# Designs tried in a protein design run: peptides against a protein of PDB entry 4BOS. Part 20

Target 1, 163 residues: chain A of PDB entry 4BOS
Amino acid sequence: PVLTRTVVPADNSCLFTSVYYVVEGGVLNPACAPEMRRLIAQIVASDPDFYSEAILGKTNQEYCDWIKRDDTWGGAIEISILSKFYQCEICVVDTQTVRIDRFGEDAGYTKRVLLIYDGIHYDPLQRNFPDPDTPPLTIFSSNDDIVLVQALELADEARRRRQ
Target 2, 163 residues: chain A of PDB entry 4BOS as posed
Amino acid sequence: PVLTRTVVPADNSALFTSVYYVVEGGVLNPACAPEMRRLIAQIVASDPDFYSEAILGKTNQEYCDWIKRDDTWGGAIEISILSKFYQCEICVVDTQTVRIDRFGEDAGYTKRVLLIYDGIHYDPLQRNFPDPDTPPLTIFSSNDDIVLVQALELADEARRRRQ

## One batch from the design tools (peptide; made by RFdiffusion4, then SolubleMPNN)

Design b1_p11_5_s1 (from b1_p11_5, 5 letters changed)
Fold by OpenDDE base, seed 5:
Structure b1_p11_5_s1 (fold): chain B 163 residues (1-163), chain A 11 residues (1-11)
Amino acid sequence: as target 1 above (163 residues)
Amino acid sequence: SPRPPPRAPLP
C-alpha cells in the first residue's frame, strides 16, 4: 500500500474540497465549498465567546461574512473547526518544513485524515492498495503511525521536486 | 495587489 496525493483545483476553496474528500471517503466535489463555508460561519456565530476577535483577527460577524465569500482562503482556524465538527484528527503535512501539524490531537478521536500543504495550496491524501478491487482509504486509525511516516516521505519527495 | 495566502496549519 502506498500513500498518494489527489490534486484538487486551485480555486480559492482547495482546503474545503480537500477536507470534504477525505472525510467522505474519497469523494471529489469542488462544488462543496459554499456549504462548507456556511457551516463554518454558523459554528463561529453560535459561540462568540470562544470565537473572539482575538482568535479571528476581526469581529465575529465580520469573520462570518468574510469566510462566506467565494474568494477567501481557509487555514488553521477552519481546520480546527472542521476537526471538531467531523470528530476526527486532521493531520496536515507541510512540504516546506517536512513536518506534520495535528489538529484535534488532544480530543481523543479514534480516526484521522491527512492533507498535504505547500504554503498556498491544500490537497487530500489517500492510501492505495495493490488489489485493484480494494478502494483507496482516506480515514485512518489514530493509532496508525505508519501513515504519518508515509506522509513525511511524500512531503520530502514533493519538497525535492519544488512542489 | 496579491491576496494574502491561506493561514498556516498551526496546531
Scores: peptide ipSAE 0.089, ipTM 0.784, DockQ to the pose 0.094; fails the geometry check
Fold by OpenDDE base, seed 1:
Structure b1_p11_5_s1 (fold): chain B 163 residues (1-163), chain A 11 residues (1-11)
Amino acid sequence: as target 1 above (163 residues)
Amino acid sequence: SPRPPPRAPLP
């Protein structure tokens, strides 16, 4: 089994597309972003005490309006929210630093999904199997540390290719 | 507008 990257469109919504891909078991749907943006806004709006200006960098209402734009980029806030929503760890391997940021790691989730990030773009990761009839796996056990090692290997290779 | 790399999860 090998961990591979599925390149999704660089259309400002790659984070949402990537998350959707992995949590839905490998479904590429570049049109999923509007609904996911609305979901984020709904959750942010639901808890203005937590999602304060200190967290958001702008008022709660302003952030909700901002994230619903089709050209704004999601980040750690969105990943954190989506981790909670989908009840899974979202592990992001950064090709610039060759490190993994684990979102939801302290929530006790039994599942994890993986994204690869290069500073301006997110892509989903999946495990491919030798049997061509076995579909790729995108949802892993939170105890599967091998997949994290493989993600780091992918990131390191990507980093070397840029040098 | 670019966003910074993912950071630690929100508490």
Scores: peptide ipSAE 0.079, ipTM 0.804, DockQ to the pose 0.098
Fold by OpenDDE base, seed 4:
Structure b1_p11_5_s1 (fold): chain B 163 residues (1-163), chain A 11 residues (1-11)
Amino acid sequence: as target 1 above (163 residues)
Amino acid sequence: SPRPPPRAPLP
């Protein structure tokens, strides 16, 4: 099995598209972003004590309005929220540092999904199988550390290509 | 506007 990258559009909503792709088993739908942005805003607004200005970098209301714009970038806050919403660990491999940031790792989820991040873009990762009749896998066991090793290898190769 | 790389999970 080989871990590969699916390039999604660089339309400012690549994080949302990438998350949707992996949690839905490999469905590419760039049109999912507006609703996902609204979902984030709804969750943020629902808990102003936790999603404070200190965490958000702006007031709760300002953040909600900001994230609903079609030209603003999602990040760690959104990943954390989506991890909880979809009840899965979201692992992001960074091609600049060749490290993996794991979101939801302490929540006891049985499933993990993987994204690759290069500093300006998010893409989803999937496992391809030798059998052409077996569809790619995007949802892994949270105990599958081999996929993390493969993600690091993929990121390291990507980094070398840019140097 | 670009955002920084993902950071450690929020509490």
Scores: peptide ipSAE 0.081, ipTM 0.802, DockQ to the pose 0.098
Fold by OpenDDE base, seed 2:
Structure b1_p11_5_s1 (fold): chain B 163 residues (1-163), chain A 11 residues (1-11)
Amino acid sequence: as target 1 above (163 residues)
Amino acid sequence: SPRPPPRAPLP
């Protein structure tokens, strides 16, 4: 099995497209972003005590309006929210630092998904199998550390290509 | 550029 990257459009919504791809088992749908943004806004609006201005950097209402714009970029806050919503660990391998940031690692989730990030773009990762009849895997066991090693290898190779 | 992927400072 080999871990591969699926390049999604760089349209300011690559994070949402990438998350949707992996949590839905490998479904590429760039049109999912508006609904993903609304989902996040709905979750944030539902708990203003937890999603405070201190966390959001702006008022709860301002954040909700902001994240629903089609040109605003998601990041750690949005990944954390999506991790909780989908009840999975979201692992982001950074090609700039060759490190993995694990979101939801303390929540006890049994599943993990992987994204690759270069500082300006997110893409989803998937495991391909030698058997062509076996579809690619995007949802892994949270105990699968081999996939993390493979992700680091991909990131290291990507870094070398950019430097 | 999108926000970095460090863990959010969630309580």
Scores: peptide ipSAE 0.079, ipTM 0.806, DockQ to the pose 0.078; fails the geometry check

Design b1_p11_5_s2 (from b1_p11_5, 5 letters changed)
Fold by OpenDDE base, seed 1:
Structure b1_p11_5_s2 (fold): chain B 163 residues (1-163), chain A 11 residues (1-11)
Amino acid sequence: as target 1 above (163 residues)
Amino acid sequence: GPRPPPRGPLP
């Protein structure tokens, strides 16, 4: 089995598309972003004490309005929220640094999903199997550290291509 | 571009 990248559209919602892809088992839906943005806003609005201006860089309400725009870019806040919502660890491998940031790693989730990030774009990762009739896997055991090694390899190759 | 995932927990 090999870990591969599925290139999603390079629009303003690639993070949402990528997360949706992996948590739904490999479903590419570029139209998923509006609802996911609303979900983020709802969760942010539900806990103004935690999602304070100090964390958001904006007032709670301003952030909710901002993230619901179709042209704003998500980040760590969104990944953290989505990790908790989907009850899985979200591992982001960065091709710039060849490092993995693990969101939800201390929550005790049994599942992990993987994204690859290059500083301006997110893509989902999946495991392909030698049997062509076996569909790719996007949801891994949180104990599967081999997939993290494979993600680092993939990121390193991507970095080398840009050097 | 998308905000990078920071190292460590959310601030």
Scores: peptide ipSAE 0.072, ipTM 0.815, DockQ to the pose 0.082; fails the geometry check
Fold by OpenDDE base, seed 5:
Structure b1_p11_5_s2 (fold): chain B 163 residues (1-163), chain A 11 residues (1-11)
Amino acid sequence: as target 1 above (163 residues)
Amino acid sequence: GPRPPPRGPLP
């Protein structure tokens, strides 16, 4: 088995497309972003005490309007929200630093998904199997640390390719 | 580009 990258469109919504891909078991749907953005806005609007201006960097209402635009970029706040919503650990391997940032790591989730990030773009990762009849896997056990090693190897190769 | 991710959930 080998961990590979699926390149999604660089259309300002790559984070949402990538998350959707991995949590849905490998479904590429670039049209998922509008509803994903609305979902995040709904969650943020529902808890203005937690999602304060201090957390968001803007008022709750301003953030909700902002994130629903089709040209705004998601990041840590959105990943944290999606991790909690989908009840899974979201692991982001960074090709610039060759490190993994784990979202939801303290929540006790049994599942993890993986994204690869280069500072300006997110892509999803999946495990491919030697048996062609076995479909790629995007949802891993949160105890599967081998996949994290493979993700670091993938990121290191990407980093070396650019240096 | 997309904002870089810090480790763990929001505090």
Scores: peptide ipSAE 0.072, ipTM 0.814, DockQ to the pose 0.069
Fold by OpenDDE base, seed 2:
Structure b1_p11_5_s2 (fold): chain B 163 residues (1-163), chain A 11 residues (1-11)
Amino acid sequence: as target 1 above (163 residues)
Amino acid sequence: GPRPPPRGPLP
């Protein structure tokens, strides 16, 4: 089994496309972003006490309007929200630092998904199997540390290609 | 590009 990267469009919504891809089992849908943005805005709006201005950097309402724009970038806040919504760890391997940031790691989720991040773009990761009849896997056990090692190897190779 | 994952505590 090998971990591979699926390149999604380098639009302003690559994070949402990537998350959707992995949590839906490998469905590439670049048109998913508007609904993903609305989902996040809905969650944020539902809990203004938790999603405070201190966390959002703007008022709750301003954030909701902002994140629903088609040209605004997702990040840690959005990943954290999506981790909670989909009830899985979202592990982001960074090709610049060759490290993994784990979102939802303290929530006790049994599943994890993986993204690869280069500082300006997110892509989803998947495990491919030798058996052509076995579809790629995007949802892993949270105890699967091998996939994290493979992600680091993939990131390290990507880093070396840029240097 | 998208905001980077935090190196410190999560929000």
Scores: peptide ipSAE 0.072, ipTM 0.815, DockQ to the pose 0.083
Fold by OpenDDE base, seed 4:
Structure b1_p11_5_s2 (fold): chain B 163 residues (1-163), chain A 11 residues (1-11)
Amino acid sequence: as target 1 above (163 residues)
Amino acid sequence: GPRPPPRGPLP
């Protein structure tokens, strides 16, 4: 089995598209972003005590309006929220640093999904199998540490290709 | 551009 990258459009919503892809089992839908942005805004608005100005860098309402724009980029806040919403670890491998940031790792989730990030773009990762009749896997066991090793290898190769 | 994954608080 080989871990591979599926390139999604660089349309400022690549994080949302990538998350949707992996949590839905490999469904590419670039049109998913508006609804996912609204979901983020709804969750942020629901807990102004936690999602404070100190955390958001702006008022709760301003952040909700900001994240709903079609040209704003998600980050750790969005990944954390989506991890909780989908009840899975979201593991992001960074091609610049060759490290994995795990979101939701302390929540006890049994599932994990993987994204690859280069500083300006997110793409989803999937496991391809030698048997063509076996569809690619995007949702892994949280005990599957091999996939994390493979993600690091993939990121390292990407880094070497750019340097 | 996209925020780096570590950017922002981790709940």
Scores: peptide ipSAE 0.087, ipTM 0.822, DockQ to the pose 0.085; fails the geometry check

Design b1_p11_5_s3 (from b1_p11_5, 4 letters changed)
Fold by OpenDDE base, seed 4:
Structure b1_p11_5_s3 (fold): chain B 163 residues (1-163), chain A 11 residues (1-11)
Amino acid sequence: as target 1 above (163 residues)
Amino acid sequence: GPLPPPRAPLP
């Protein structure tokens, strides 16, 4: 079994497309972004005490309007929200630093999904199996630390190829 | 206007 990267479009919504891909078991749907952006805005608007200007860098209302734009990029705030919404850890491996940031790791989720990030783009990760009749896996046990090692190896190889 | 800067997954 090998961990592989599925390249999604670089259309400013790659984070949303990537998250959707892994949480839905490997479904590529670039058209998912508008509704996911609306979901983020809805959740942000629902808790202005937590999602304050200190957290958002702008007013709650301004952030909601901003994230709903087609050309704005999601980040840690969106990943955190989506982790809670889908009730899973979202692990992001960074090819620039060869680090994994785990979102939702303290929530006690039993499942984890993985993304790869290069500083300007997000892609989903999946496990491919030797048996061609076994479909790729995108949802892993939160106890599967081997997949994290494989993600680091994949990121390190990507980093070396660009240097 | 210009696109906003990329957002990193900073914990």
Scores: peptide ipSAE 0.141, ipTM 0.769, DockQ to the pose 0.097
Fold by OpenDDE base, seed 2:
Structure b1_p11_5_s3 (fold): chain B 163 residues (1-163), chain A 11 residues (1-11)
Amino acid sequence: as target 1 above (163 residues)
Amino acid sequence: GPLPPPRAPLP
């Protein structure tokens, strides 16, 4: 089995497209971004006490309006929210630092998905199998440490290519 | 252009 990267469009919504891809089992749909943004805004709006100005850097309503714009980037806040929504650990391997940031790691989820991040772009990761009848896997066991090693290998290779 | 976010995966 080989872990591979699927390049998604760099259209300011790569995070949402990437998350959608992995949580839906490998469905590439760049048009998912508006609804993903709306989902996040809905969740944030539903709990202004938790999603406070201190967390958001702006008022709850301002954030909701902001994240629904088609030209705003998602980050840690959005990943955290999506992790909770999809009830899975979201692991982001950073090609700049060659580290994995784990979101939802303390929630006890049994599943994890992986993204690769270079500082300005997110892409989804998938495991390909030698058997052509076995579709690529995007949802892994939260105990699958091998996939994390493979993700780090991909990140390190990507880093070396840029240097 | 895009509005820069807390795009980094670090809170």
Scores: peptide ipSAE 0.077, ipTM 0.771, DockQ to the pose 0.135
Fold by OpenDDE base, seed 1:
Structure b1_p11_5_s3 (fold): chain B 163 residues (1-163), chain A 11 residues (1-11)
Amino acid sequence: as target 1 above (163 residues)
Amino acid sequence: GPLPPPRAPLP
């Protein structure tokens, strides 16, 4: 079994597309972004005390309107929200630093999904099996630390290719 | 105008 990267479109919604891909078991749907953006906005709007200007960098309402645009980029706020919504760890391996940021690691989730991030783009990761008839796996056990090692290996290789 | 870059996944 090998961990591989699926390149999704760089259309400003790569984070949403990537998350959707992994949480849905490997379904590539670039059209998923509008609804996911609305989901984010809905959750942000539902808790203005937590999602304050201090966290959002703008008013709650302004952020909701902003994230619903088709050209705005998500980040840690969106990942943390989606982690909670899908009840899984979202592990992001950064090719610039060769480190993994784990979202939802303290929530006790039994599942984890993985994204690879290069500073301007997100892609999903999946495990491919030797048997071609066995579909790739995108949802891993939160105890599967081998997949994290493999993700770091991918990130390190990606970093080497850039320099 | 220019779009903001993807926000880093800062925990």
Scores: peptide ipSAE 0.084, ipTM 0.765, DockQ to the pose 0.097
Fold by OpenDDE base, seed 3:
Order: structure tokens, then C-alpha cells, then sequence
Structure b1_p11_5_s3 (fold): chain B 163 residues (1-163), chain A 11 residues (1-11)
């Protein structure tokens, strides 16, 4: 089996599209972003004590209005929220540093999904199987560390291509 | 349009 990248549109909502892709088992839907943004805003608004200005960098309400814009970028905060919502680890492989940041790793989730990040864009990762009748896998066991190694290999190759 | 904010997955 090979870990591969699915390129999603660079439309400012690539993070949301990528997360939706992996948590839904490989469904590419760039139109999912508005609902994903609203979901995040709803979660943030529901707990102003936890999602404080210290975390958000702005007031709770300001953040909610901001994240619902179609041109604002998601990052660590949004990944953390989505990890909790979907009850899975979200592992982000950085092609610039060739490292993996694991979100939700201390929550005891049994599943993990993987994204690849280059500093300005997110794409989803999937495992392809030799049998063409076996669909790609986007949801992995949280004990599957081999997939993390494969992700690092992808990142390293991507970095070398830019050198 | 406005400058997009960072997207870094800060640990």
C-alpha cells in the first residue's frame, strides 16, 4: 500500500476541504467549507470560557465572525476543534520541516487522519491499495505508526523537489 | 483582497 496526496483547490478553504475529505472516507467536496466554518464558529461560541481571547487572539465573537468569512485561513485552532468534533487524531505533515504535528494525540482516540501542509496549503492523504477494487483508506488506526513514516517520506520528497 | 493570515499547525 502507498500513501498518496489528493490535491484540493487553493481557495482559502483547503484545510476544511482536506479535513472533510479524510473524515468522510475520501469524499472531495470543496463546497463543504461554509458549513465547516459555521460548525467551528458554533463550537467556539458554545464555550467562551475555554475558547478565550488568549487562545483565539481575538474575542470569541470576533473569531466566530472571522472564521465564517470565505477568505480566512484555518490553522492549529481549527484543526484542534475539528479533531475534537470528529473524535480522531489529525496528523499534519509539514513539507518545509519534515515533521508531524499530531492534534488530539492525548485524547485517547482510536483513529487518526493525515494532512500534508507546505506552509500555505493543506491537502489530504490517503492509502492506496494494490487491489483496484479496494477503495483508498483515509482513516487509520492511531496505533498505525507506519503511516506516519510514509507521511514523512512524502514530505521529504516534496521538500527535495523544491530544492 | 486582504493578506491571508498564517495557516501554521502550531503544536
Amino acid sequence: as target 1 above (163 residues)
Amino acid sequence: GPLPPPRAPLP
Scores: peptide ipSAE 0.082, ipTM 0.760, DockQ to the pose 0.097

Design b1_p11_5_s4 (from b1_p11_5, 4 letters changed)
Fold by OpenDDE base, seed 3:
Order: sequence, then C-alpha cells, then structure tokens
Structure b1_p11_5_s4 (fold): chain B 163 residues (1-163), chain A 11 residues (1-11)
Amino acid sequence: as target 1 above (163 residues)
Amino acid sequence: DPLPPPRAPLP
C-alpha cells in the first residue's frame, strides 16, 4: 500500500475540498466548499462564548461573514471544527517542516484522515492498494501509525523536490 | 483590520 496525494483545485477552498474528500471516502467535489463554509459559520455562531474574539481574531459575527466568503482561507479553526463535526482525527502533514499536526487526537476518535499542507495549499491523502480493483482508502484507524510514517515520507520527498 | 486566521494547521 502506498500513500498518495490527490491534487485539488487551488481556489481558496482547498481545505474544505480536501476535508470533504477524505471524510467522504474519496469524493472529489470542489463545489462542496460553500456549504462547508456555511457549516463552519453555523457552528461558530452557535457558541459565541467559546468562539470568542480571542479565538477568532474578530467578532463572532464578523468571522461568520468572513468565512462564508469564497475567497477566504480556512485554517486551524476550521480543521478543529470539522474534526469534531465528522468525529475523526484530522492529521495534517506539513511539507515545509516535515511535521504532523493532529487535530482531535485527545477526543477518542477511532478514525483519522490525512491532509498535506505546503504553506499555502491543502490536499487530501489516500492509501492506494496493489489490487487495482480495491478503491483507495481515506479513512484510517487512529492507531494506524504506518500511515503517519508514510505521510512524513511524502512530506520529506516534497521538501526535497523544492530544494 | 483583524488578521485572518492562520492558514497553517496551528494558530
């Protein structure tokens, strides 16, 4: 089995597209972004005490309006929210630092999904199998440490390619 | 204007 990257459009919504891809088992749908942005805004708006200005860097209402724009970038806040919403660990491997940040790691989720981040863009990761008839896997066991090693290998290779 | 949330995984 090999971990591979699926390149999604760099349309400012790559994070949402990537998350949707992995949590839906490999469904590439760039048109999912508007609804996912609305989902984020809904969740943020639902808990203004937690999603305060200290967390958001702006008022709750301003953030909700901001994240619903089609040209704004999601980040750690969105990943955290989506991890909880989809009840899975979201692991992000960074090609610049060759490190993995795990969201939801303490929530007790049994499943994990993986994204790759290069400093400006997010892509989803998937496991391909030797049997071509076996579809790629995007949802892994939260105990699958091999996939994390493979993600680091991908990141390191990507880093070397930029040198 | 407030800064946008970090694009990186960690704030």
Scores: peptide ipSAE 0.151, ipTM 0.789, DockQ to the pose 0.067
Fold by OpenDDE base, seed 5:
Formats: structure tokens, sequence, C-alpha cells
Structure b1_p11_5_s4 (fold): chain B 163 residues (1-163), chain A 11 residues (1-11)
């Protein structure tokens, strides 16, 4: 089994497209971003005590209007929200530092999904199997640490290509 | 203008 990257469009919504891909079992739908942005805004608006200006860098209302724009980028805040919403760990491997940041690691989730990040773009990761009739896997056990090793190897290969 | 939330996946 090999861990591979599926390149999604660089249209300012790559994070949302990538998360949707992995949590839905490998469905590529770039049109998912508007509703995911609305979902995040709804969650943020529902808890202004937690999602404060200190967390958001702007007022709760300003953030909600901002994240719903079609040209604004998601990041750590949005990943944290989506991890909680989908009840899974979201593991992001960074090709610049060759490290993995795990979101939701202390929540006790039984499943994890993986993204790869290069400093400006997010893509989803999937496991391909030797049997062509076995579909790729995007949702892993939270006990599957082998997939994390494979993600680090993939990121290191990508880093070497840029140096 | 306030800074936007970071793009980097740093919890």
Amino acid sequence: as target 1 above (163 residues)
Amino acid sequence: DPLPPPRAPLP
C-alpha cells in the first residue's frame, strides 16, 4: 500500500476541498467550499465566548463575513473547527518542515484523515492498494501510526524536489 | 486592518 497525493485546484478554497475529499471517502468536489465556509461561520457565530477576537484576530461578526468570501484562505482555526465537526483527527504534514500537526489529538477520536501542506496550498492524502478493485482509503484508524510515517516520507520527498 | 487567521496548520 502506498500513500499518495491528490492535487486539488489552487482556487483559494483548497483547504475546504481537501477536507471534504478525505472525510467523504475520496470525493473530489471543488464546489463544496461555499457551504463549508457557511458552516464554519455558523459555528463561530454560535459561540462568541470561545471564538473571541483574541482567537480570530477580528470581531466574531467580521470573521464570519470574511470567511464567507470566496477568496479568503482557511487555516488552523478552520481545521480545528472541521475536526470537531466531523469528529476525527485531522493530521497535516508540512513539506517545508517535514513535521505533522495533529488537530483533535486529545479528543479521543477513533478516526484520522491526512492533508499535505506546502506553505500556500493544501492537498488530500489517500492510501492506494495493490488490488485495483480495492478503492483508495482516506479515513484511517487513529492507531495507524504507519500512515503518519508514510506521510513524513512523502513530505520529505516533496521537500527534496524543491531543493 | 486586523490580521487574518493564519494559513499554516499550527494548533
Scores: peptide ipSAE 0.154, ipTM 0.788, DockQ to the pose 0.066
Fold by OpenDDE base, seed 2:
Structure b1_p11_5_s4 (fold): chain B 163 residues (1-163), chain A 11 residues (1-11)
Amino acid sequence: as target 1 above (163 residues)
Amino acid sequence: DPLPPPRAPLP
């Protein structure tokens, strides 16, 4: 089994495309971003007490309008929200630092998905199997620490290629 | 609260 990276378009919505890819079992749909942005905005708007200006850096309404733009980038806030929505850990391996940030790790989810991040772009990760009849896996057990090791190795290789 | 990183840069 090999962990591989699927390169998604760098169209300002790579985070959403990547998350959709992994949580839907390997479905590449760059057109998913608008609806996912609306989902984020809906969730943010639903809880103005939690998603305060202190958290968002702008008013709740302003943030909702901002994230729905087709040229704005999602980040930790969006990943956190999507982790809760899809009820899974979202593990992001950073090629700049070769570390993994685990979103939702304290929520008790049984599943985890993995993204790779280089500072300006997100891509999804998947496990490929030697059996050609076995489809790639994008949803892992939250106890599968081997996949995290593989992700770190993949990130380290990516880092070496850039420096 | 969400973890700070990773945070995509602003446009």
Scores: peptide ipSAE 0.112, ipTM 0.804, DockQ to the pose 0.053
Fold by OpenDDE base, seed 4:
Structure b1_p11_5_s4 (fold): chain B 163 residues (1-163), chain A 11 residues (1-11)
Amino acid sequence: as target 1 above (163 residues)
Amino acid sequence: DPLPPPRAPLP
């Protein structure tokens, strides 16, 4: 089994497309972003005490309007929200630092998904199997630490290629 | 208008 990257469009919504891909079991749908942006806005609006200006960098209302634009980029806030919404760990491996940031790791989720980040773009990761009848896996056990090792190896190789 | 800068996945 090999962990591989699926390159999604760099259309300002790569994070949303990538998350959708992994949580839906490998479904590539670049058109998913508008609805996911609305989902983020809905959740942000629902808890103004937590999603304060200190967290958002702007007022709650301003953030909701901002994230719903089709040209604004998601980040850690969106990943955190989507982790909670989909009830899974979202593990992001960074090719610039060769580190994994785990979102939702303290929530007791039994599943984890993986993204790869290069500083400006997010892509989903999946495990490919040699058997052509076995589809790629995007949802892993939260106890599967081998996939994290493989993600680090993938990121390290990517970093070496860019040096 | 320039697009906002990239946001890193920092917990």
Scores: peptide ipSAE 0.169, ipTM 0.787, DockQ to the pose 0.098

Design b1_p11_6_s1 (from b1_p11_6, 4 letters changed)
Fold by OpenDDE base, seed 4:
Structure b1_p11_6_s1 (fold): chain B 163 residues (1-163), chain A 11 residues (1-11)
Amino acid sequence: as target 1 above (163 residues)
Amino acid sequence: SPPLPPRADIP
């Protein structure tokens, strides 16, 4: 088995598309972003005490309006929220630093999904199997540390290609 | 905790 990258469009919503891809088992749907943005805004609005101006960098209402724009980029806040919503770890491997940031790692989730990030773009990762009849896997056990090693290898290769 | 990845539109 090998971990591979599926390139999604660089349309300002790559994070949402990537998350949707992995949590839905490998479904590429670039049109998913508007609803996911609304989901983020809904969750943010639901808890203004937790999602404070200090965390958001703007008022709760302003953030909700901002994230619902079609040209704003999601980040750590969105990943954190989506991790909680989908009840899984979201592991982001960074090709610039060759490190993995694990969101939701302390929540006790049994599942994890993986994204690859280069500083300006997110893509989903999937495990391909030798058997062509076995579909790629996007949802892994939170105990599967091999996939994290493979993600680091993939990121390191990507970094070397850019240097 | 490890640093959180920045938003793609935030340097």
Scores: peptide ipSAE 0.074, ipTM 0.764, DockQ to the pose 0.056
Fold by OpenDDE base, seed 5:
Structure b1_p11_6_s1 (fold): chain B 163 residues (1-163), chain A 11 residues (1-11)
Amino acid sequence: as target 1 above (163 residues)
Amino acid sequence: SPPLPPRADIP
């Protein structure tokens, strides 16, 4: 089994497309972003006490309006929210630093998904199997640390290619 | 707490 990257469109919504891909078991749907943006806005709007200006960097309402724009990019805040919503750990491997940021790691989720981030783009990761009849896996056990090692290897290789 | 990945459009 090998961990591979599926390149999704660089259309300002790569984070949402990537998350959708992995949580849906490998479904590439670039059109998923508007609904996911609205989902995030809905969650944020539902709890202005938690999602404060201190967290959002802007008022709750301003954030909701902002994230629903089709040209704004997601990041840590959105990943955190999506992790909670989908009840899974979202692991982001950064090709610039060769580190993994784990979202939801303390929530006790049994599943994890992986994204790869290069500073300007998010892509989903999947495990491919030697058997061509076995579909790629995008949802891993939260105890599967091998996949994290593989993700780091993938990121390290990517970094070396850019040096 | 560990640093969090920025938004894709933020260096």
Scores: peptide ipSAE 0.073, ipTM 0.760, DockQ to the pose 0.071
Fold by OpenDDE base, seed 3:
Structure b1_p11_6_s1 (fold): chain B 163 residues (1-163), chain A 11 residues (1-11)
Amino acid sequence: as target 1 above (163 residues)
Amino acid sequence: SPPLPPRADIP
């Protein structure tokens, strides 16, 4: 089995597209972004005490309006929210630093999904199997450390390509 | 734990 990258459009909504891809088992739907943005805004609006200005960097209302714009980019805040919503770890491997940032790692989730990040773009990762009849896997056990090693290898390869 | 990744459009 090999971990591979699926390139999604660089349309300002790559994070949402990537998350949707992995949590839905490999469904590429670039049109999912508007609803994903609304979902996040709904969650944030529902708990202004937790999603405070300290977390958001702006008022709750301002954030909700901002994230629903089609030209704003998601990041750590949105990943954290989506991790909680989908009840899974979201592991982001950074090709610039060759590091994995794990979201939801202390929540006790049994599943994890993986994204690859280069500083300006997010893509989803999937495990491909030798059997062509076996579909790629996007949802892994939270105990699967092999996939993390493979993600680091993938990131390191990407880093070397830029040098 | 490592620092959280920033927004893609925020350096």
Scores: peptide ipSAE 0.074, ipTM 0.763, DockQ to the pose 0.068
Fold by OpenDDE base, seed 1:
Structure b1_p11_6_s1 (fold): chain B 163 residues (1-163), chain A 11 residues (1-11)
Amino acid sequence: as target 1 above (163 residues)
Amino acid sequence: SPPLPPRADIP
């Protein structure tokens, strides 16, 4: 088994597309972003005490309007929210630092999904199997640390290619 | 807990 990257469009919504891909078991749907943005806004709006200006960098309402634009980029706030919504750990491997940031690691989720991030773009990761008839796996056990090692290897290789 | 990644659109 090998961990591979599926390149999704760089259309300002790559984070949402990537998350959707992995949590849905490998479904590429570039049109998923509008609804996911709306979901984010709904959750942010539902808890203005937690999602304060200190966290959002703008008022709760302003953030909700901002994230619903089709040209704004998601980040850690969105990943955190989506981790909770989908009840899974979201692991983001950064190709610039060769680090994995784990979102939802303290929530006790049994599942994890993986994204690869280069500072301006997100892509989903999947495990391919030797049997070509076996579909790739995107949802892993939260105890599967081998997949994290493989993700770091991918990130390291990507970093070296850019140097 | 490691630092959270920045928003992709922030330089």
Scores: peptide ipSAE 0.073, ipTM 0.765, DockQ to the pose 0.054

